# Peptides against a protein of PDB entry 4U39, part 167

Target 1, 302 residues: chain A of PDB entry 4U39
Amino acid sequence: SIKVIGVGGGGNNAVNRMIENEVQGVEYIAVNTDAQALNLSKAEVKMQIGAKLTRGLGAGANPEVGKKAAEESKEQIEEALKGADMVFVTAGMGGGTGTGAAPVIAQIAKDLGALTVGVVTRPFTFEGRKRQLQAAGGISAMKEAVDTLIVIPNDRILEIVDKNTPMLEAFREADNVLRQGVQGISDLIATPGLINLDFADVKTIMSNKGSALMGIGIATGENRAAEAAKKAISSPLLEAAIDGAQGVLMNITGGTNLSLYEVQEAADIVASASDQDVNMIFGSVINENLKDEIVVTVIATG

## One batch from the design tools (peptide; made by RFdiffusion4, then SolubleMPNN)

Design b2_p25_5_s4 (from b2_p25_5, 10 letters changed)
Fold by OpenDDE base, seed 1:
Structure b2_p25_5_s4 (fold): chain B 302 residues (1-302), chain A 25 residues (1-25)
Amino acid sequence: as target 1 above (302 residues)
Amino acid sequence: MKIKVLLVGKKSEVLEKLRKLLEEA
């Protein structure tokens, strides 16, 4: 089974966005120290952590409170994660609950023998130096607790949105990028295809790979596949080129009109940008909601 | 949602499998 755990406000917003986009074949768990915020989650499983420590009032933007809250609730987290083959831990780093609790939850998942993937954001620079420093500590702790850690640099989202984009929309886009990171992987595993993925192959590519980078490209029109692939490999979200990666996961998602030729064209572009000896997972997914859009997601590991 | 193609392996193997699928389609 695949479980997605949203940790704290940003993680729970991402989980809500996943549910709204009908990300299939996964169980959603919302974790928070704030009981009121947790009640707004769309997840089937809602877990309040650190009830004794925080009294449901949240972590006060303190990662140490988030950490202690997860430690207090360890047994509940273990029970919620039990029997998972794969666990996605999603959080916005820089906050109290997400930054502190996500590494603890990730470690619990890993200790249970699940393939543990972190999908987290760095805060925007405008959120202030304190959040950046807290996020750096949380990311470092996540790196030790996961098999693969996808880090989304929120400041790079500002390069893909209009300069006049309201701050609230930039946060919404960060939640969407977190969704795309989880969905780009989970769709390849959870959805039955013409060729089934052995979970052993996923483990080979994602186990103990450390930090990963994600690129996303979206396009429409006649050359949409090639354009989306080019955008993905040149994505501002990629802090480095994919040519040095030991592993590449590529997802091409399109509407019902997605052709096999378009799939090949996009695959050839991403492959051409990748190392010759790269281990690749390549998948194409039909999503009826995309109509004429193609979304290419590239995850580079190693 | 439906997976249309899923390929795993070395880059060269994945590309070759994909080409083969196109020749069979």
Scores: peptide ipSAE 0.248, ipTM 0.804, DockQ to the pose 0.880
Fold by OpenDDE base, seed 4:
Structure b2_p25_5_s4 (fold): chain B 302 residues (1-302), chain A 25 residues (1-25)
Amino acid sequence: as target 1 above (302 residues)
Amino acid sequence: MKIKVLLVGKKSEVLEKLRKLLEEA
């Protein structure tokens, strides 16, 4: 089974966005120290951590409280994660609960033998230096606790959105990018296809790979596949070129009119930008909610 | 037709398999 765990406010907002977009074939778990915020989760499984420590009042933006809350609730986390083949741990780094608890939850998942993938955000620079420093500590702890860690630099989202985009919409876009990172991988595994992915192949590409980068491209029109692929490999979310990656995961998502030719064209572009010896997982998905849009997601590992 | 093409392997093998699928389509 595939489990997606949203940890703290940002992680739970991302999970809500995943549920709203009908991401199938995954189980959702919401984890928080704030009981009121947790009640707003759309996840089937809701777990309050650190109930004794926090009394449900949250972590007070302190990562050490988030860490201790997850440690207090270790047995409950273990029970919720039992039998998972893959665990996505999603969080907004820089806060109390997400920053402190996500590494502990990830380590529990890894110790249970699940393929553990972190999908986390760095805070925007405007959220202040304290959040950036807390996020750096949380990201460092996540690297040790996961098989693969996708880090989304929120400041790079400001390069994708309009300059007049309200601050609230920039946070919504961060939640959407977290969704795209999880969905880009989960759709490859959970959606039945013409060729089924052996979970062993996913493990080979994602196990013990450390930090990963994600690129996203969206396009419409006659050359939409090529344009989406070019945007993905040149995405502002990529802090480095994909040519140094040991592994590449590629998802091409389109509407019912997605052609096999468009799929090949996009794959050739991403492959041409990748190393010669790269291990590649390539998948295409039909999403009926996409009309004329193609979405290319590229994840570079290693 | 829900065409989920899922190809795993080395870059060259993946691209070759994808080309074969196009020739068979």
Scores: peptide ipSAE 0.221, ipTM 0.783, DockQ to the pose 0.713
Fold by OpenDDE base, seed 3:
Structure b2_p25_5_s4 (fold): chain B 302 residues (1-302), chain A 25 residues (1-25)
Amino acid sequence: as target 1 above (302 residues)
Amino acid sequence: MKIKVLLVGKKSEVLEKLRKLLEEA
């Protein structure tokens, strides 16, 4: 089974966005120290952590409180993650609960033998130096606790959105990018394909790979596949080119009109930008909610 | 055809499998 665990405010917002977008084949778990915020989760499984420590009042933007809250609730986390083959741990780094609890939850998932993937955001520079420093510590702790860590640099989202985009919309876009990172991988595994992915192949590409980068491209029109692929490999979210990556995961998602030619064209572009000896997972998914859009997600590991 | 294709392997193997799928379609 695949489990997605949203940790703290940003992680729970991302999980809500996943549920709203009908991301299939995954179990959703919402974790928070704030009981009021947790009640707003759409997840089937809601877990309040550190109830004794925090009394449901949250972590007060302190990562050490988030860490201790997860440690207090270790047995509950173990029970909720039991029997997962894969665990996505999603969080916004720089806060209290997400930054402190996500590494502890990731380690619990890894110790249970699940393939553990972190999908996390770095805070925007405008959120201030304290959040950036807390995020750096949380990301370092996540890197040791996961098999693969996808880090989304929120400042790069500002290069994709209009300069006049309200701050609230920039946060919504960060939640959407977290969704796209989880969905881009989960759809490859959980969506029944013509060719079933051996979970062993996913483990080979994602196990102990450390930090990963994600690129996203969206396009419409006659050249939509090529344009989406070019946008994905040149995405501002990619802090480095994919040509040095040891592993590449590629998802091509389209509507019912997605052609095999478009799939090949997009695959050839991403492959041409990748190393000769790269290990690749390539998948195509039909999303009936997509009309004329193609979405290409590229994850570079190693 | 609801194209749910998933290919895993070395880059060259993935591309070759994809080409074969195109020839068979």
Scores: peptide ipSAE 0.205, ipTM 0.775, DockQ to the pose 0.664
Fold by OpenDDE base, seed 5:
Structure b2_p25_5_s4 (fold): chain B 302 residues (1-302), chain A 25 residues (1-25)
Amino acid sequence: as target 1 above (302 residues)
Amino acid sequence: MKIKVLLVGKKSEVLEKLRKLLEEA
């Protein structure tokens, strides 16, 4: 089974966005120290952590409170994650709950023997130096606790969106990028394909790989597959080129009109940008909601 | 949502499998 656990405000917003986009084949868990914020979650499983410590009043932007809250609730987290083959831990780094609790939750998932993938954001620079420093500590702790950690640099989202994009929309785009990171992987595993993915192959590419980079490309028109693939491998979200990666996961998602030729064209572009000896998982997914749009998600590991 | 194609392996193997799928389609 695949479980997605959203931790704190940013993680819960991402989980809500996943549910709203009908990401299938995953169980959603919302975790928070703030009981009021947790009540707004759309997840079936809602877990208040650190009820004794925080009394449901949240972590006060203190990662140590988030950490202790997860530690207090360890048994409850273990029971919620039990039997998962894969666990996605999603959080906005820089806050109290997400920064502190996400590494603890990730470690619990890993100790249960789940393939543990972190999908987290760095705060925008405008959120201030305190959040950046807290995020750096949380990311460091996540690296130790996960098999693969996808870090989304929110400042790079500002390179993709219009310069006039309201701050609220930039946060919504960060939630959407978190969704795309989880969905880009989960769709490859959770959806029955023509060729069954051996979970061993996923483990080979994602187990103990540390930091991963994600690129996203979206395009329409006749060359949409090639354009989307080129945008994905040159994505501002990539802090480095994918040519040094030991593993590459590629998802091409299109409408019902997605051709096998378009799939090949996109795969050839991503493969050409990848190392000669790269281990690749390539999947194509049909999403009827995309119509003429193609979305290419590339995750580079190792 | 439905997976149309899923390929796993080394880069060269994935590309070769993809090519074969195109030839069979």
Scores: peptide ipSAE 0.206, ipTM 0.780, DockQ to the pose 0.902

Design b2_p25_6_s1
Fold by OpenDDE base, seed 1:
Structure b2_p25_6_s1 (fold): chain B 302 residues (1-302), chain A 25 residues (1-25)
Amino acid sequence: as target 1 above (302 residues)
Amino acid sequence: MEFKKYYGEDGSVVYVGTAQQILAA
């Protein structure tokens, strides 16, 4: 089974976005110290952590409170994650709960023997230096606790959105990028009707790989597959070239009109930009909500 | 890594292998 655990406000916003986009084949768990925020989660499983410590009032932007809250609730977290083959831990780094609790939760997942993937954001520069410093500590702790850690640099999202984009929309885009990171992987594994996919191959590419980067490309029109693939490998979210990666995961998502030719064209572009000997998983996904749009997600590990 | 190709009933395809193997497929 695949479990997605959203930790704190940003993680739970991302989980809500995943549920709204009908990401299939995964179980959703919402974790928060704030009981009121947790009640707004769309996840089937809602877990309040640190009830004694915080009394449901949240972590007060203190990562140490988030950490202690997860430690207090360790047994409950273990029970919720039990039997998972793969666990996605998603959080916005820089806050209290996400920054502090996500590494603890990730370690619990890893100790249970799940392939543990972190998908986290760095705060925007405008959120201030304190959040950036807290995020750096949380990211460092996540690296030790996960098999693969996808780090989304929120400031790079500002390069792909309009300059006049309101701050609230920038956060929504960050939540969407978190969704794309989880969905880009989960759809490769949990796509209905996919025959004989060996989870061992996913483990080979993702186990003990440390940091990962994600690129996204979106295009429409006649050359949409090629354009989306080119945008993905040149994405501002990719802080490094994919040719240095030890593993590459690629997802191409399109509507019902996605052709095998388009899939192959996108695969050829990404594979050609990768190291020749890199272990790669490349998958296509049909999303009926997409019309003429193709979305290419590339995850470079190592 | 052994090259593998998987098919979905919906027309989805998954390739597993090296970049070279995928390019040669």
Scores: peptide ipSAE 0.501, ipTM 0.932, DockQ to the pose 0.835
Fold by OpenDDE base, seed 5:
Structure b2_p25_6_s1 (fold): chain B 302 residues (1-302), chain A 25 residues (1-25)
Amino acid sequence: as target 1 above (302 residues)
Amino acid sequence: MEFKKYYGEDGSVVYVGTAQQILAA
């Protein structure tokens, strides 16, 4: 089974966005220290952590409170994650709950023997130095607790959105990028009608790979597959070239008109930009809602 | 890694292998 656990406000917003976009084949768990915020989650499983410590009032933007809250609730987290083959831990780093609790939850998942993937955001620079410093500490702790950690640099989202984009929309885009990171992987494993990938191959690419980067490309038109693939490998979200990766996971998602030629063309572009010996998983997914749009997601591990 | 190519009933395709193997497929 695949479980997605959203931790804190940002993680829970991402989980809500995943549910709204009908990401299939995963179980959703919402974790928060704030009971009121947790009530707004669309997840089937809602877990308040640190009830004794925080009394449901949240972590007060303190990662140490988030950490202690997860430690207090360890047994409940273990029970919720038990039997998962794969666990996605998603959070917005820089806050109290997400920053502090996500590494603890990730470690619990890893100790249970799940392939543990972190998908986290680095805060925008405008959120202030305190959040950046807290995020750096949380990301460091996540790296030790996960098999693969996808870090989304929120400042790079500002390069792919309109300059006049309101701050609230920039946060929504960050939630959407978190969704795309989880969905880009989960769809390759859990989408009905895909021949089940050998989970051993997924483990080979994602186990003990440390930090990962994600690129996204979206395109329409006659050359949409090639354009989307080129956008993905040159994405501002990729802070490094994919040719240095030890593993690459690529998802191409299109409508019912997605052709085998388009899939191969996108694969060729990404493979050509990668090291020749890099282990790759490349998959196509059909999403009837995309119409003429193609979305390419590239995850570079190592 | 052993090269694998899967075809879904919906027309989906999954490739597993090295970049070189995928380029040669």
Scores: peptide ipSAE 0.510, ipTM 0.936, DockQ to the pose 0.807
Fold by OpenDDE base, seed 4:
Structure b2_p25_6_s1 (fold): chain B 302 residues (1-302), chain A 25 residues (1-25)
Amino acid sequence: as target 1 above (302 residues)
Amino acid sequence: MEFKKYYGEDGSVVYVGTAQQILAA
């Protein structure tokens, strides 16, 4: 089974976006120290952590409170994650709960023997230096606790969105990028009607890989597959070239008109930009809600 | 890694292998 656990406000917003986008084949768990915020989650499983410590009032933007809250609730987290083959831990770094609790939760998942993937954001620079410093500590702790850590630099989202994009929409886009990171992987594994990937191959690409980068490309028109693939490998979210990655996961998602030619064209572009010996998982996904759009997601590990 | 190709009922395809193997497929 695949479990997605959203930790704190940003993680829970991402989980809500995943549910709204009908990401299939995964179980959703919302974790928070704030009971009111947790109640707004759309997740099937809602877990308040650190009830004694915080009394449901949240972590006060203190990562140490988030950490202690997860430690207090360790047994509950273990029970919720038990039997998962794969666990996605998603959070916005820089806050109290997400920054402090996500590494603890990730470690619990890893100790249970799940393939543990972190998908987290760095705060925007405008959120202030304190959040950046807290995020750096949380990211460092996440690296030790996960098999693969996808870090999304929120400031790079500002290069993708219109310059007039309201701040609230920039946060929504960050939540969407978190969604795309999880969905780009989970759809390859858990999509109904796909022959199940050998989970051993997923483990080979994702186990003990440390940091990962994600690129996204979206295009329409006759050359949409090639354009989407080129945008993905040159994405501002990719802080480094995919050349030199030890593993690459690629997802091409299109409508019912997605052709095998388009799939192969996208694969060729990404594979040609990668090291020849890189281990790849490449998958196509059909999403009937996509009209003429193709979305290419690339995750470079190692 | 051994090259593998999977087919979904919906026409989806998954490839597993090296970049070189995928390019040769």
Scores: peptide ipSAE 0.477, ipTM 0.926, DockQ to the pose 0.843
Fold by OpenDDE base, seed 3:
Structure b2_p25_6_s1 (fold): chain B 302 residues (1-302), chain A 25 residues (1-25)
Amino acid sequence: as target 1 above (302 residues)
Amino acid sequence: MEFKKYYGEDGSVVYVGTAQQILAA
């Protein structure tokens, strides 16, 4: 089974966005120290951590409180993650709960033998130096606790969105990028009607790979597959070129009109930009909601 | 890694292999 665990406010917002977008084949768990925020989760499993420590009032933007809250609730976390083959741990880094609890939860997942993938955001520079420093510490702790850590640099989202985009919309886009990171992988594994990808091949690409980068490209029109693929490999979210990656996961998602030619064209672009010996998983996914849109997600590991 | 190709009932395709193997597919 695949489990997605959202940790803290940003993680829970991402999980809500996944549920709203009908991401299939995954179980959702929402974790928070704030009981009121947790009640707003759409996840089937809602877990309040650190109830004794915080009394449900949240972590007060303190990562040490988030860490201790997860440690207090270790047994409950273990039971919720038990039997998972893969665990996605999603969080916004820089806050209290996400920054502190996500590494603890990731370590629990890894210790249970699950392939553990972190999908986290760095805070925007405008959120201040304190959040950046807390995020750096949390990301460092996550790297030790996961098999692969996808880090989304929120400042790079500002390069993709309009300059006049309200701050609230920039946060919503960060939640959406977290969704895309999880969905880009989970759809390759868990999409109904796909022949089960050998999970051993996923493990080969994602186990003990450290940091990963994600690129996203979206396009419409006659050259939509090529344009989406080119946008993905040149995405502002990619802080490095994909040719240095040890593994690549690529998802091309389109509507019912997605052609085999478009799939191959996108694959050729990404493969040609990669090292020739790189281990790659490339998958196409049909999503009837996309109509004429193609979305290419590239995850570069290592 | 051994080259593998998977097919979905909906026409979805998954390729597993090296970049070179996928380009040659």
Scores: peptide ipSAE 0.491, ipTM 0.930, DockQ to the pose 0.842

Design b2_p25_6_s2
Fold by OpenDDE base, seed 5:
Parts: structure tokens; sequence; C-alpha cells
Structure b2_p25_6_s2 (fold): chain B 302 residues (1-302), chain A 25 residues (1-25)
């Protein structure tokens, strides 16, 4: 089984976005210290952590409180994650609960033997230095606790949106990028009955790979596959070139008109930009809700 | 890594292998 656990406000917003976008084949768990915020989660499983410590009032933007809250609730977290083959831990770094609890939860998942993937955001610079510093500490702790950590630099989202984009929309886009990171991987694995991907191959590419970067490209029209692939490998979200990666995961998602030629064209572009010996999983996914749009997601590990 | 190519009933495809193997596929 694949479980997605959203931790804190940002993580839970991302999980809500995943549910709203009908990401299939995964179980959702919402974790928070704030009981009121947790009630707004759309996840089937809702877990309040640190009830004794916080009394449901949240972590007060203190990562140490988030950490202690997860430690307090360790047994409950273990129970919720038990039997998972893969666990996605998603959070917005820089806050109290997400920053502090996500590494603890990730470690619990890893100790249970799950392939543990973190998908987290760095805060926007405008959120202030305190959040940036807290995020740095949380990311460092996550790196030790996960097999692969996808880090999304929120400031780079500002490069792909209009300069007049309201702050609220920038946060929504961050939630969407988190969704895309999880979905880009989960769709390759969890699409029921279509492709029997050997989970061992996923483990080979993602186990003990440390940091990862994600690129996204979206395009329409005649050359949409090539354009989307080129956008993905040159994405502002990719803070480094993919040719330095130890592993590459690529997802191309299109509508029912997605052709094998388009899939191969996109694969060729990404593979050509990668080291020749890099281990790669490339998958295509059909989403009937997509019309003429193709979405390419690239995850570069190591 | 052994090169693998999977075909889904919906036309989906998954490639597993090195970048070179994928390019040669």
Amino acid sequence: as target 1 above (302 residues)
Amino acid sequence: MEFKKYYGSDGSVVYVGTAQQILAS
C-alpha cells in the first residue's frame, strides 16, 4: 500500500489538493497539532498529535513543539503507517508542526520498512528569515529520515507565475506543486491493474538517494510532448541540471489522445539530458480529464 | 539495471532502465 501523510498546515493543504484532484491508489492521512485545522482536512484518517503537549492549540510556529508532538504520538503514527510499502511525507517547511513533526513521522515510516519519500516546500522569502531558518533545520532532519527528499523552492514558483499573482495564489500553487510531486510518482506505481511495475525497481531509484529536485512542464498543441519535456528539464524548480542526478523519474500525463510517439519523444528528451548510465523510470499516465494538455513531471534524485 | 518496457491496456507505457537503454528502445 501507498500512504500519503500530510503534516501540519501546508502538508494538509497539499493533501486536500490531492483529494480534490482525485489522486488514486493512495491512502491519505492528515496530521496536525491544531485540532481545528485538522477538522478541515478531507483525509479519511485524521490524527491529532501532541494532544497532551499542545491541547489541540497547535505548535505556535515552534518546530520543537512539532517534534515533541510527533514523539508523543509515536505509537499512533506507527499504527497508521503499518503495512505501507511506500510512504509520502508532505509538509511545508518553516512552520511549527510540519517542520518538527515531518522528520519524526518520516523516520517512523522508514523504521517500519517503507520506502519513505519526503515532498516538502521551502518557504517564500517574504515569509521571513525565521521561517527560512526553521525550514533549513527541518529539511536537514528530513534528509536523514527519508530515502528521497524532494524539496520545492517556493521562490522559484514566483518565476513561473505572473508577477502580479496574489500571495494567496502563490500558496495555492505551492500546494499544487506538492500535489504534482506526489502524484507524479504515485501514478506510476499505484495505477491499478494497468502496469505491474516492479516495486524493486522503484526502490533501486529512490532508496537512500537523499535530496531530489522536481521539474514540471505543461504544454498543448502539436509539439506538446516535446515542449512539456523541455519545460520540465529546464523548470525553474530544478535548481540543478538533471545530468548530475543518480536517478530520474519521469511521468508524462495526457488525455486519451496521448500517443506512443509523444511518450517516446518526451522520454528521449529527458533521457538525452540525463547521464547515460542514470537509472530511470519513465511512465505515461492517461488522465481523461486532460484534453489537449500534457504534463511532464521530472524528479531527479541524488 | 535490466531494461523493462511495460504496456498498459489504456495505452500507458512504463520504461525502466538506464537513460541509454531508454534512448535505444
Scores: peptide ipSAE 0.484, ipTM 0.929, DockQ to the pose 0.816
Fold by OpenDDE base, seed 2:
Structure b2_p25_6_s2 (fold): chain B 302 residues (1-302), chain A 25 residues (1-25)
Amino acid sequence: as target 1 above (302 residues)
Amino acid sequence: MEFKKYYGSDGSVVYVGTAQQILAS
């Protein structure tokens, strides 16, 4: 089984976005120290952590409180994650609960023997230096607790959105990028219409790979597959070229009109930009909601 | 890694292998 656990406000917003976008084949768990915020989660499983420590009032933007809250609730977290083959831990780094609790939860998942993937954001620069410093500490702790850590630099999201985008919309886009990071992987494994991958191959590409980068490309029109693939490998979210990666996961998602030619064209572009010996999983996914749009997601591991 | 190709009932395709193997497929 695949479990997605959203930790804190940012993680839970991402999980809500996943549910709204009908990401299938996964179990959703919402974790928070704030009981009121947790009630807004759409996840089937809702877990308040650190009830004694915080009394449901949240972590007060203190990562140490988030950490202690997860430690207090360790047994409940273990029970919720038990039996998972794969666990996605998603959080917005820089806050109290997400920054502090996500590494603890990730370690619990890893100790249970699950393939543990972190998908987290760095805060925007405008959120202040304190959040950036807290996020750096949380990311460092996550690296030790996961098999693969996808880090999304929120400032790079500003390069792919309109310059006049309101702050609230920038946060929504960050939630959407988190969704794309999880869905880009989970759809390759758990899509009902797809023959399931051998999970051993997923483990080969993702186990003990450390940090990962993600690129996204979206296009429409006659050359949409090639354009989307080119945008993905040159995405502002990619802070390094994919040719240095030890593993590559590529997802091409299109509507019902997605052709085998388009799939192959996108695959050829990404594979040609990669090291010839890189281990790669490439998959196409049909999403009826995309109509004429193609979305290419590339995850470079190592 | 052994090259593998999977087909979905909806027309989706998954490839597993090296970049070179995928290019050669």
Scores: peptide ipSAE 0.458, ipTM 0.921, DockQ to the pose 0.849
Fold by OpenDDE base, seed 4:
Structure b2_p25_6_s2 (fold): chain B 302 residues (1-302), chain A 25 residues (1-25)
Amino acid sequence: as target 1 above (302 residues)
Amino acid sequence: MEFKKYYGSDGSVVYVGTAQQILAS
């Protein structure tokens, strides 16, 4: 089984976005110290952590409170994650709950023997230096607690969106990028009855790989597959070239008109940009909600 | 890594292998 656990406000917003986009084959768990915020989650499983410590009032932007809250609720977290083959831990770094609790939760998942993947954001620079410093500490702790850590630099999202994009929309886009990171992987593994991917191959590519980067490309038209692939490998979200990666996971998602030629064209572009000996999983996904759009997601590990 | 190719009932495809193997497929 695959479980996605959203931790704190940013993580729970991402989980809500995943549910709204009908990401299939995964179980959603929402974790928060703020009981009111937790009630707004669309996740089937909702867990308040640190009830004694915080009394449901949140972590007060203090990562140490988030950490202690997760430690207080360790047994409950273990029970919720028990039996998972894979666990995605998603959070916005820089806050209290997400920054402090996500590493603890990730470690619990890893100790249970699950393939543990972190998908987290760095805060925007405009959120302030304190958040950046807290995020750095949280990311460092996450890196030690996961098999693979996908870090999304929110400031790079500003390079993708229109310059007139309101701040609120920038946060929504960050939530969407978190969604894309999880979905890009989970759709290749968890889609019932479509593809029987050997989970051992996923483990080979993702186990003990440390930090990872993600690129996204979207295109329409006759050359949409090639354009989307080129955009993905040159994405502002990729802070490094993919040719240095030890593993690459690529997802191409299109509508019912996605052709094998388009799939191969995208694969060739990404593979050609990668080291020839890199272990790669490349998959296509059909999403009927996509009309003429193709979305390429590339995850570079190591 | 051993090269593998999977086919979905909806026409989806998954390739597993090295970049070189995928290019050669």
Scores: peptide ipSAE 0.488, ipTM 0.930, DockQ to the pose 0.825
Fold by OpenDDE base, seed 3:
Structure b2_p25_6_s2 (fold): chain B 302 residues (1-302), chain A 25 residues (1-25)
Amino acid sequence: as target 1 above (302 residues)
Amino acid sequence: MEFKKYYGSDGSVVYVGTAQQILAS
């Protein structure tokens, strides 16, 4: 089984976005120290952590409170994660709960033997230096607790949105990018009607790979597959070239009109940009909600 | 890594292998 755990405000917003986009084949768990915020989660499983410590009032932007809250609730977290083959831990780094609790939750998942993937954001520079410093500490702790850590640099999102995009929309886009990171992987593994991948191959690409980067490309038109693939490998979200990666996961998602030619064309572009010996998982996914668009997601590990 | 190809009932395809193997497929 695949479980997605949203931790704190940003993580729970991402989980809500996943549910709204009908990401299939995963179980959702919302974790928060703030009981009121947790009540707004659409997740089937809602877990308040650190009830004694925080009294449901949140972590006050203090990562140490988030950490202690997760430690207080360790047994509950273990029970919720038990039996998972893969666990996604998603959070916005820089806050209290997400920054502090996500590494603890990730470690619990890893100790249970699950392939543990972090999908987290770095805060925008405009959120201030304190959040950046807290995020750096949380990311460092996550690296030690996960098999693969996908880090989304929120500042790079500003390069792909309109310059007039309101701040609130930039946060929504960050939540959407978190969704895309999880969905890009989970759809390859758990999409209904797909033959289940040998999970050993997924583990080969994702186990003990450290930090990972994600690129996204979206295109329409006659050359949409090629354009989307090119955009993905040159995405501002990719802070390094994919040719240095030890593993690559690629997802091409299109509507019912997605052709085998388009799939192969996109695969060829990404494979050609990668090291010839790099281990790859490349998958196409049909999403009926996509009409003319192709979305290419690339995750470079190692 | 052994090259593998998976087919979905909806026409989706998943490839597992090296970049070179995928290019050669």
Scores: peptide ipSAE 0.483, ipTM 0.928, DockQ to the pose 0.847

